# Peptides against a protein of PDB entry 5JNO, part 63

Target 1, 112 residues: chain A of PDB entry 5JNO
Amino acid sequence: MVAKFQPPPEYQLTAAELKQIVDQSLSGGDLACRLLVQLFPELFSDVDFSRGCSACGFAAKRKLESLHLQLIRNYVEVYYPSVKDTAVWQAECLPQLNDFFSRFWAQREMED

## One batch from the design tools (peptide; made by RFdiffusion4, then SolubleMPNN)

Design b1_p20_3_s2 (from b1_p20_3, 8 letters changed)
Fold by OpenDDE base, seed 3:
Structure b1_p20_3_s2 (fold): chain B 112 residues (1-112), chain A 20 residues (1-20)
Amino acid sequence: as target 1 above (112 residues)
Amino acid sequence: MREVDPELLARLLAILDSMQ
């Protein structure tokens, strides 16, 4: 039995908030990327990658970690139940997330 | 819902648009 993932309070979306994001999405992969932005804006900031939350000591890395992906997947599957299938998740959402994240940082690298 | 910086959001949405 797999325990239900409980997101931290800062990553908890209400049904209305999630629906708003879904209404702006064109696909499961697109929804995943939009959720990435809304849930983890700190992953797109150099400042937030700076060493250590002063309170918790957590150092953010410039990568999509398993917890990020799992949280996003949990929300995506509410409206796209097919992503409960790992093969579908890996084909329809993961490549889009990685591509989106990579494109952002590649663009930032060119601007520096 | 977390508030995302408008400039950052615009950049991110532009990237998303380019992927469609």
Scores: peptide ipSAE 0.613, ipTM 0.936, DockQ to the pose 0.799
Fold by OpenDDE base, seed 4:
Structure b1_p20_3_s2 (fold): chain B 112 residues (1-112), chain A 20 residues (1-20)
Amino acid sequence: as target 1 above (112 residues)
Amino acid sequence: MREVDPELLARLLAILDSMQ
C-alpha cells in the first residue's frame, strides 16, 4: 500500500481551516489557487525558503513543483473528489494554478 | 495556519479575482 502523504506541520490544515478557505472559493480551481497562497506564501517572494525546512523538501525558486501540487491536490480532493481523476485535475485546477502563479510573477517583472 | 502578508494577500486576491 502507498503510504498516505503527510505534509510537514507548517502545511497541515485542520478541517476548520480548510473549510474557511473552501467557503471563500468559487470552484475547485479557485480553491487550488487560494490553497497555494495559504500554504506556500514563500513562493511569492524572492527569498530562498528551501533551506529552512528539510521536511518540506527543496523547492525551486519561482516554480510550482510536484510536491506543491500534490499537497494542494490532496486538500482540493477533500471537497472536490473528482480531482482524483488526473484528467479533471489537469483541466480544472492545474491550468488555473499555473495561470495564477504566472500572472503574479509577470506583474512583478514589470515592476522591476 | 500560515499568516500571509496583508499587502501580498491583497495583490494575490486581486489577481485571482481577475481570473473569474
Scores: peptide ipSAE 0.616, ipTM 0.936, DockQ to the pose 0.798
Fold by OpenDDE base, seed 1:
Structure b1_p20_3_s2 (fold): chain B 112 residues (1-112), chain A 20 residues (1-20)
Amino acid sequence: as target 1 above (112 residues)
Amino acid sequence: MREVDPELLARLLAILDSMQ
């Protein structure tokens, strides 16, 4: 049996918190991006956040890693159960996450 | 819920809006 994924305490959302984000979302992909912002604001800074979370391990700067994606997907599934299908996740959410994240850093690079 | 810097949030939301 595979152990069910449990988010680290710092990434645990209550039902009310998740609903608030969902209410602001226009789609599953949009929700995924909003969750990225709310769960991992440290990914949008130059600070190495990995040192502060033993449960998350070390993450590369400016990279969306498997742990980030898994956490986001778990919450998206609550309101968009279709993303349990990997094909749907890869078509509707993953490209939007990557695009959103890349656009942010591309913009920052232009300003440097 | 984790707090996000208002300036950063505004920037991120602008990007997100441009994708819709």
Scores: peptide ipSAE 0.615, ipTM 0.936, DockQ to the pose 0.777
Fold by OpenDDE base, seed 2:
Structure b1_p20_3_s2 (fold): chain B 112 residues (1-112), chain A 20 residues (1-20)
Amino acid sequence: as target 1 above (112 residues)
Amino acid sequence: MREVDPELLARLLAILDSMQ
């Protein structure tokens, strides 16, 4: 059995914080994208907003890394338990996350 | 919860909205 992933302190959400994000979300995929924004704003900027976390997988400034995705999935599972099924996660959340992230940077590239 | 720049947030939410 794989040990429970413990997020770094800067990525730990309280129940109230998570609920706030959930209340604004329309689906598991939508929630995943909102979590991406709230947890990792540094991924959307050329400026490093990280607070010194070397364990969060912040190796590439403009990539969704496995640690980012796993952490997001862990939170999504709280309100959408179906994403525990990898097939559901890959169908309902991963494509949305990747699409969302790609669209952002594509737009930024066009503006430069 | 980490604070996000409001302008950035608005931009991101607009993108997200377009995906719904």
Scores: peptide ipSAE 0.613, ipTM 0.936, DockQ to the pose 0.780

Design b1_p20_3_s3 (from b1_p20_3, 10 letters changed)
Fold by OpenDDE base, seed 1:
Structure b1_p20_3_s3 (fold): chain B 112 residues (1-112), chain A 20 residues (1-20)
Amino acid sequence: as target 1 above (112 residues)
Amino acid sequence: MRQVPEELKQELLSILDSMR
């Protein structure tokens, strides 16, 4: 059996915090993007907020990795249970996340 | 809750809004 994924303390959201984000979201994909910003602001800057956290692992600063995506999916599932289906997650959320993340860095690159 | 710099947050939200 695969053990239930337990997020590091730095990425643990309370029910109230999650609800606040959900209330601002219009869809599962939208929620996923908002969670990306809230959970991993370090991915949007050169500042590494996880530098001192061994539990966060070592990741490229400007890449969405499996651990990031898994954490986001865990929270999205609370309000959008359909994303428990991998096909739904890959069709509805992953493209939105990747598009959002890519647009940000493309915009920054253009401004340089 | 982790705090995102407000200017960065607004930039990200504007991108998100453009996707809707």
Scores: peptide ipSAE 0.609, ipTM 0.935, DockQ to the pose 0.830
Fold by OpenDDE base, seed 5:
Structure b1_p20_3_s3 (fold): chain B 112 residues (1-112), chain A 20 residues (1-20)
Amino acid sequence: as target 1 above (112 residues)
Amino acid sequence: MRQVPEELKQELLSILDSMR
């Protein structure tokens, strides 16, 4: 039996908000990347990540951590139930998330 | 919905588009 998904209030999306993001997405992996931006915009800046989150704890700077990924996966599952399968998540979503995040910082390094 | 600066959002969307 699957436990109920209950994100912290800071990362709570309404059905309408999630649908808006889904409407812009072409796939589960694409949706995952859009959710990354929406849920964790602080990961894309040099501003220190908030250490006050009781759910995510301390986050490494400029790194996607397991709690970020799990939260994203929970939302992706709403519209793409297949990602409940770990193999599907690892094949379709994780590589895109990592690629997306890496491309951003690679581009930023070129601008420095 | 969590606020994302528009300029940053557009940059990120551009990267996302390049992945499609």
Scores: peptide ipSAE 0.612, ipTM 0.936, DockQ to the pose 0.824
Fold by OpenDDE base, seed 2:
Structure b1_p20_3_s3 (fold): chain B 112 residues (1-112), chain A 20 residues (1-20)
Amino acid sequence: as target 1 above (112 residues)
Amino acid sequence: MRQVPEELKQELLSILDSMR
């Protein structure tokens, strides 16, 4: 049996909220990055913007952990079913997520 | 919906746009 996708309440998006993000996205990789910003703003600041999630098990504040990626992938799959294929996810979404995340911190370093 | 500070959001969107 396949477990039903059930994100913690802090990371739950309504159909309307998800659609709004999708409407702003040009690709699955673009959508993944927008979801990263929307779901985990605490990864982009020294200030913790989380609601105190006790179920997600996130420990690192400045790293993309497997749970972050899994939650994002689950939402991306709703509108881009092809990312259910791991090879597609690794080619179309993961590189964009990592590049986006690294560019942010590289930019912050330049501002110092 | 989680609230993202608007200034931070605009910065992130700018980075995202540069990747397109």
Scores: peptide ipSAE 0.609, ipTM 0.935, DockQ to the pose 0.842
Fold by OpenDDE base, seed 3:
Structure b1_p20_3_s3 (fold): chain B 112 residues (1-112), chain A 20 residues (1-20)
Amino acid sequence: as target 1 above (112 residues)
Amino acid sequence: MRQVPEELKQELLSILDSMR
């Protein structure tokens, strides 16, 4: 049996918190983007919101890393079990996540 | 729950809405 992915404490969501985000989401891809914002605000700033965290090991970079994506996917699977299929995850969620993330930084670069 | 700065949150949600 594959071990359950355990997120760092600062990236853990209660059932109620997750439900709140789901209620605002229209699709699995939309949910994924909302989770990205909620879980990793440091990816959208030059300020490292996790700087004081010596235990989580996450570094703030302008890149969606495999661990970020895996954590998001685990939460999305709770309400959209179809994303357990890698093909569905790659077709429905990953493109939206990448597009969302890219649009943000493209907008920031234009404001410089 | 992690606290996201409101100004940043609104900016991100605006981008998300533009994708719909």
Scores: peptide ipSAE 0.610, ipTM 0.935, DockQ to the pose 0.851

Design b1_p20_3_s4 (from b1_p20_3, 10 letters changed)
Fold by OpenDDE base, seed 5:
Structure b1_p20_3_s4 (fold): chain B 112 residues (1-112), chain A 20 residues (1-20)
Amino acid sequence: as target 1 above (112 residues)
Amino acid sequence: MRQVPQELLERLLAVLQSMQ
């Protein structure tokens, strides 16, 4: 048995909060995208940071990092245990997350 | 739960709906 992942306090969701997101979700991939929004709204901000700032992650601001994906996956697993299988995660959730994130910024680029 | 600005939330949900 693998111990349950404990996210940092700033990324903790109560059972009720997670259930609310799940109730709005149509699939594991859909849930993953909704969790991305709720956990990391700063990834969708147009606020610029100083160039060369490693502490603020300027270079990777518009990229989904492994930590983001792992946190999302941990919550998705609560209601979709099948994503514990890496093949399922890579087929059902990762493409949805990447597509969602890319579409958002593509849309914003068209408006600028 | 982290607070997401309503305007941003609406934009994100619109993108999400376009994928369904």
Scores: peptide ipSAE 0.512, ipTM 0.914, DockQ to the pose 0.798
Fold by OpenDDE base, seed 4:
Structure b1_p20_3_s4 (fold): chain B 112 residues (1-112), chain A 20 residues (1-20)
Amino acid sequence: as target 1 above (112 residues)
Amino acid sequence: MRQVPQELLERLLAVLQSMQ
């Protein structure tokens, strides 16, 4: 038996919290970006990424790692079950996430 | 739910809005 992935406490959202984010979202891709911000604000910081999450074992990096993406996808699937299809996820969410993340850091780089 | 610093949130929302 393969245990279902359980997000660490830091990344657990209640139904109400998730709905709040969903209500602000215009699409699955938009939702994904909003989840990225809410779940992993540390990815948008210039702070040292050497510190991992003690609870989840994450090793923070200034990039979107598979575990970040999987966690986001898990929540997106609740309201957009079509993203269970990898092709849909790669077409509707991943490009938006990468674009969002890239735009942020490109902007920050210009400000420095 | 994690609390995102307000300044950061505003920056991120601006970026997100630019993608709409």
Scores: peptide ipSAE 0.513, ipTM 0.913, DockQ to the pose 0.813
Fold by OpenDDE base, seed 1:
Structure b1_p20_3_s4 (fold): chain B 112 residues (1-112), chain A 20 residues (1-20)
Amino acid sequence: as target 1 above (112 residues)
Amino acid sequence: MRQVPQELLERLLAVLQSMQ
């Protein structure tokens, strides 16, 4: 038997917290993007938010990795069970996540 | 829930809304 996946404590959302995000979302793809922001704000900064010292000189990673996507998908499935189908996840959520992430950084580069 | 800096949150919401 494969044990049910449990996210690390720093990425654990209560039912109330998740509902608040869902109430602000217009679709599964929109929900996925909002979860990306709330769970991994460090991906949108030059500073590592997980560290207490911004002067450590360590650059934050700017990649959407499989672990990030898996965590987001687990929460999206609660309200959009259709994303349990990999084809649906790849068509309705992944393109939105990647587009959102790339647009953010593209805009930041233009503002320099 | 992790706290997102307000300025960053506003920028991200603007990007998200531009996709709708």
Scores: peptide ipSAE 0.509, ipTM 0.912, DockQ to the pose 0.808
Fold by OpenDDE base, seed 3:
Structure b1_p20_3_s4 (fold): chain B 112 residues (1-112), chain A 20 residues (1-20)
Amino acid sequence: as target 1 above (112 residues)
Amino acid sequence: MRQVPQELLERLLAVLQSMQ
């Protein structure tokens, strides 16, 4: 059996917190983007949000790593079980996440 | 749940809205 993915403590959501995000979401892809924002705000800033956390050994980089994506997918699956299918995940969620992430940084680049 | 800075949140939500 494949071991369950265990998210780091700082990225664990309660059922109520997840429900709140889901209620604001229009689709699985939209939910994925909202989860990206709520779980990893440090990916959208040059400011290290973890700097003040001496107990946290996590160093964020401006990159959507497989670990981040897997964590998001696990939460999306709770309300959109179809994304358990890799083809659905790659067609419905990954393009939305990448587009969202790239659009943000493209806009930031224009402001500099 | 992490507390996202309000200014950053507004920017991110604007990007998300532009995709809809």
Scores: peptide ipSAE 0.506, ipTM 0.911, DockQ to the pose 0.800

Design b1_p20_4_s1 (from b1_p20_4 with E7A A8E T12R E14D H15Q)
Fold by OpenDDE base, seed 5:
Parts: C-alpha cells; sequence; structure tokens
Structure b1_p20_4_s1 (fold): chain B 112 residues (1-112), chain A 20 residues (1-20)
C-alpha cells in the first residue's frame, strides 16, 4: 500500500481553510498560485534572511522548491483530481506557478 | 496551519492573478 503524502503540521490546512481558497480560485492553476501564497507567505517577503545570520552566510533564495510544489499539488488534487496526471500538472499548474512567482517579483523590482 | 499572509500580500496576489 502506497503511503499518502502527509503535510507537515505547519502546512496542514483544515477543510474550511482549503475551501476558502478554492472558492476564490478559477482553475487548478489559479488555485495552485493561491495556495503558494497561503502556504508559503515567506517566499514573498522582502526580508533578507542572510542579514539575520552574518555568521552562517545563508542566503535566502527566491525559488520554488520541490517540497513547495509537492505540497501545493497535493492540495490542488483534492479539488482537481486531473492533476494526478503528471502531464496535466505540468501543463496546467507548473507554468502558472512559475509565471505567477516571476510576475510577483518582477513587479516588486519595478517599484523599488 | 501556516501563518496567515498579510492583507497586502493577498491583494498583490489577487491583482497579479487577475492579469494572467
Amino acid sequence: as target 1 above (112 residues)
Amino acid sequence: SPAAPSAELLERADQILAEM
């Protein structure tokens, strides 16, 4: 039996919370982007985390990691089962996520 | 549950999504 993906407690949404996000979404790709913001608001912060730790030299990267995408896909799948198909996920959601994320930071760069 | 995003972040997100 294949184990179902279990989100870490920090990223566990209640049914009500997820429904709220879904109600605002127009598509699976749209939902994915909204989930990105809801689950990982820290990815959109201007805070330079490297400044917080001068000793470790850790530089915060504005990058969508595999864990981010995996968590988002699992939630999108609840309401859009078609994304279980990798081809659908890659065609409908991944491009939207990347485009949204890029546009977000492009817009911020223009305002600075 | 994750920490709630700020109202400003949500507004920015909505605006970007509306343009996509």
Scores: peptide ipSAE 0.732, ipTM 0.961, DockQ to the pose 0.839
Fold by OpenDDE base, seed 1:
Structure b1_p20_4_s1 (fold): chain B 112 residues (1-112), chain A 20 residues (1-20)
Amino acid sequence: as target 1 above (112 residues)
Amino acid sequence: SPAAPSAELLERADQILAEM
């Protein structure tokens, strides 16, 4: 049995905040993508984190980590309990999240 | 609560989601 995941304070949404996002969502997968943007806007930033250091060569990775996905899934479950089933999560939400994230950055590359 | 996404980010997200 897995212990209940508690979101860090900076990623804690009120019921009203979550409701606003849900009201814009058409499906569980759509909700997942909107939560990704709302919870982790920094994943979509073009900020060069190495700009302040010419010697360190720091490079930030833009990827969806397990913690991001876990947090999103917990919120999606509030309105779409079926995603508690791993098979449903993997079929209805994960592909949409990955597709959305990829399309976002592909679009940005075309504009550069 | 997390920092709010920019208006530009929300617009881009809405456009992408509308095409999916």
Scores: peptide ipSAE 0.732, ipTM 0.961, DockQ to the pose 0.888
Fold by OpenDDE base, seed 2:
Structure b1_p20_4_s1 (fold): chain B 112 residues (1-112), chain A 20 residues (1-20)
Amino acid sequence: as target 1 above (112 residues)
Amino acid sequence: SPAAPSAELLERADQILAEM
């Protein structure tokens, strides 16, 4: 038995919110990238988490974790059921997510 | 719902997506 994935409350989108994002999207991969920005804006900030903890000085590494990807996939599936197929997810969405995320920080690096 | 992304972030996202 596999438990159904339940998004954390802070990442729960209403149908209206999701539809708004979908209306801006051109494809499943495009939707995935837009969801990444909407759900996890903190992944795109230069905020040093060490500011919050002078004792530990821990700086969170900017990376897409399994939970991020799973949550995005769950929402994408609502409008693109085909991504339930892992092969489709890996071909249509996952590469675009990684490319988008990489390009974002590459551009930020060039601006510094 | 999560905190809304900034206007600047959304603009950067649109820029990147347009180039992909």
Scores: peptide ipSAE 0.732, ipTM 0.961, DockQ to the pose 0.828
Fold by OpenDDE base, seed 3:
Structure b1_p20_4_s1 (fold): chain B 112 residues (1-112), chain A 20 residues (1-20)
Amino acid sequence: as target 1 above (112 residues)
Amino acid sequence: SPAAPSAELLERADQILAEM
């Protein structure tokens, strides 16, 4: 038996919370981007990690990882079950997520 | 549930999505 993927408690959304996001969304790709912001707001902050540890000087780069994408896909599937098909996910949602994330940071760079 | 995004983040997100 294969264990069902279960989001960590800190990334659990209630039905009401998810419905609110869905009501603002125009498509599966749009929903995916909105979920990215709602689930992982920390990916969009200019956090200076070097302040947490002056000795290590660590500065983490923001990137979308497999776990982020899987969590988003799990929620998108609730309202857009077609994204269970990997080809649909890669055509409708994944490019939107990457484009959105890139545009966000490109915009921030122009303001700095 | 995750921490709520800031109002500024939501505004930026809406603007970007509108332009896509």
Scores: peptide ipSAE 0.732, ipTM 0.961, DockQ to the pose 0.840

Design b1_p20_4_s2 (from b1_p20_4, 8 letters changed)
Fold by OpenDDE base, seed 4:
Structure b1_p20_4_s2 (fold): chain B 112 residues (1-112), chain A 20 residues (1-20)
Amino acid sequence: as target 1 above (112 residues)
Amino acid sequence: GPPAPSPELLERADEILAQM
């Protein structure tokens, strides 16, 4: 039996928060993008963490990692169970996430 | 839960999403 989705506390949204995001969303892909912003605002930070600690080598990652995507997918599945199908996830949500993330930073780069 | 996104971030996100 598959265990119930239980995100780490730092990525736990309340029912009200999730509902609000869902109510703003027009599709599963749209929901995914909104969840990306809500769950991982640090991915959109202008702070260059590499400048802060050369010794530890820590740098801000401006990429979507597998665990980010998995958490988003888990939330999306609550309202769009079809994304449990990997083909649907890859067709409906992943392209939206990648496009959104790319567009975000493309715009920011033009403003800098 | 995670920290709330800044209003500026949310606004930027909405603008991008509106174009998609």
Scores: peptide ipSAE 0.763, ipTM 0.970, DockQ to the pose 0.845
Fold by OpenDDE base, seed 5:
Structure b1_p20_4_s2 (fold): chain B 112 residues (1-112), chain A 20 residues (1-20)
Amino acid sequence: as target 1 above (112 residues)
Amino acid sequence: GPPAPSPELLERADEILAQM
């Protein structure tokens, strides 16, 4: 029995929401980036989470964590089954996600 | 589900993606 992808409720997109994103997407990599924004809008907030800890000096790094990538991949696989192959995922989606994320914050840095 | 992205975020995302 193959387990069906079942994301946590907080990351569950409706069929309509997912369709809208897919309809806007030009490729698996493009879809991955759009899913990143839809699933984790908090990653793009200007809120300095490090401000909460003046004592530890821990600077919250804007990074894509394994949970983010895994959930995105699960959704992308629904429409682009080829990304089930790790080599395809690493060639077609991961570079685009990292590029998109870095470009986003590079632009924000220039505007500040 | 997750909170809805702001219109501003979606617009910025579209601009970035268009450049890639």
Scores: peptide ipSAE 0.764, ipTM 0.971, DockQ to the pose 0.792
Fold by OpenDDE base, seed 3:
Structure b1_p20_4_s2 (fold): chain B 112 residues (1-112), chain A 20 residues (1-20)
Amino acid sequence: as target 1 above (112 residues)
Amino acid sequence: GPPAPSPELLERADEILAQM
């Protein structure tokens, strides 16, 4: 038996917070993208991977990982139970998340 | 819970979502 996935405390949203996001969302995929921003704002900032010198510091982009996706799916399922079906998740949410994340960084690169 | 995203991030996110 597999234990039910529970978000870590640092990624817990209150019912009110979640409802607010849902109220702004047009679909499950839209909700997923909004959750990505709300749960992981750090993924949308450059991270300094240089530890030795601030003057020669380099910034790297964050990665979208399976744990992030699982957390998002967990919340989306609350309002869109159909995403419990992997096929639905892969059709309605996962592509949107990937596109959103890619477009975000593509836009940032154009500004640099 | 997680820290709140900046207003700038939210605005950028909205713009991207509107294009999708």
Scores: peptide ipSAE 0.763, ipTM 0.971, DockQ to the pose 0.824
Fold by OpenDDE base, seed 1:
Structure b1_p20_4_s2 (fold): chain B 112 residues (1-112), chain A 20 residues (1-20)
Amino acid sequence: as target 1 above (112 residues)
Amino acid sequence: GPPAPSPELLERADEILAQM
């Protein structure tokens, strides 16, 4: 049995919001990347998490975690049911997400 | 829902996606 997709309130998109993102998307992989930006804009912030502690040397890592990927996949499945197949998800969406995320930060590093 | 991405973030995202 498949449990009903119920995202946490902080990651809940309205039908209108989701449709707007989908209308801008060219593929399931493209949709996944756009959802990454919409759902988790904090992953793209320039916030220095160590600025609050000059002595601890804390450095937050910017990475895509399982929770991020699972939520994105759940939304992508609404319009691309084929990604329910793990092989399709791994071939069509995961590489796009990783590539997009890497390119984003590579570009930001170049601008510094 | 989540906070809206900044216009700058959306612009950068569109540029990256257009090159992929």
Scores: peptide ipSAE 0.763, ipTM 0.970, DockQ to the pose 0.835

Design b1_p20_4_s3 (from b1_p20_4, 8 letters changed)
Fold by OpenDDE base, seed 5:
Structure b1_p20_4_s3 (fold): chain B 112 residues (1-112), chain A 20 residues (1-20)
Amino acid sequence: as target 1 above (112 residues)
Amino acid sequence: GPPAPSEELLERADEILSQM
């Protein structure tokens, strides 16, 4: 038996929320990018969350971590079962996520 | 659930996605 996807409460979307995002999406890759924004809006903030800690030496990094990607993939699989195939995930969704994230910050860096 | 993204973030995201 395959375990059912059970996200942590802080990343649990309601059926209505998920459907709304899906309805706005044109593809699995597009859905993945929209989920990235919905699930992890903090990744798109200009605020340095480590600003208040001078002793820890922590530097905030703007990157997509494995946990982010796994959570997004689990949601995408609900509506795009083909993403269960790792080859499909790596060809259709991962490049889109990386491109979207890179483009987002590229535009922000050039903003006046 | 997660905190709601700002309208500005959603608008920027939509703009970028429309160009991909």
Scores: peptide ipSAE 0.761, ipTM 0.970, DockQ to the pose 0.795
Fold by OpenDDE base, seed 3:
Structure b1_p20_4_s3 (fold): chain B 112 residues (1-112), chain A 20 residues (1-20)
Amino acid sequence: as target 1 above (112 residues)
Amino acid sequence: GPPAPSEELLERADEILSQM
């Protein structure tokens, strides 16, 4: 049996915080996107976290990693238990997350 | 918990979500 979900402290939401996000959400996919913003605001920052290297011009890549997706899924499951099914997660949440993330940065690029 | 996202980020996110 899978162990109980226990996120790292830095990604721990209170019941009240989670409830607030859920109340704003219209679906599991919508909730997933809102959780993405709430849990990982740094993924949407224009700040160059690699400022230490002025010579190489390196910038941190913006991507959704396994940890991001796993944490989001675990929270979504609280209110949408159906996403425990991988097929449901892949159909209802993953496409929305990827679409949201892509649209967000596409919009930012057009504003420059 | 994580730091709270800025109001601007939340507004931008809401705009994107409303178009999906």
Scores: peptide ipSAE 0.762, ipTM 0.970, DockQ to the pose 0.829
Fold by OpenDDE base, seed 1:
Structure b1_p20_4_s3 (fold): chain B 112 residues (1-112), chain A 20 residues (1-20)
Amino acid sequence: as target 1 above (112 residues)
Amino acid sequence: GPPAPSEELLERADEILSQM
C-alpha cells in the first residue's frame, strides 16, 4: 500500500474550506495560488520573523519552499488529478504560483 | 487549520488573480 499524504494539523483544511476555494478557482493553477494564500498567509506578511537575530544579520527571505509546494500540490490533486504528473504540475501550477507570488510583492514594493 | 488570511490579503489576491 502507498502511504497517503496527510497534512500536518496546522495545514489541514476541512472539506468545506477546500470546496469553497475550489469553487472560486478557474483552473489548477488558479487553485494553487488560492491555496497558497489560504495555507500560508504568513508568507505575505511585512513582518520580518528573523529580526530577532541581530548577531547574524539574518533576514528571512520570502520564498516558496519545497514543503509549501508539496502541500499545495497534494490539495490540488484532489480536484485536478492530472497534476500527479510532474510535467503537468510544472507547466500548469508552478509558473502560476511563481507569477502570483512575484506580482504580489512587486505591487507592494511600488506602494512603499 | 491555518489562520484565516486578512480581508486585505484576500482582496489583493483576487485583484492579482483577475489579471492573470
Scores: peptide ipSAE 0.762, ipTM 0.970, DockQ to the pose 0.827
Fold by OpenDDE base, seed 4:
Structure b1_p20_4_s3 (fold): chain B 112 residues (1-112), chain A 20 residues (1-20)
Amino acid sequence: as target 1 above (112 residues)
Amino acid sequence: GPPAPSEELLERADEILSQM
């Protein structure tokens, strides 16, 4: 049995918030990208990711981590249950997320 | 929940999504 999706409080969307995002979305992939922005706006900040931990040397990276993707997928599954199939997720949503994220930063780099 | 994204971010996101 699979446990009910229960995101951490900081990533908990209300039913109304989720519905609003869904209503703006044209597809599962589109929804995934919109959820990326809504759930993780910090990934799009102008913060210099080269500023790593002085103690450990760890530098933040502009990348989509597995945890980000898992949370997004869980929300997308609510309205697009087909993405429970990994093949569907990898074909419909994951490429869109990566493309969106890449395009976002590519445009920002052109402006800076 | 998470903090709301800025309007500027939302606008940029919409622009990008419209091109995909």
Scores: peptide ipSAE 0.762, ipTM 0.970, DockQ to the pose 0.823

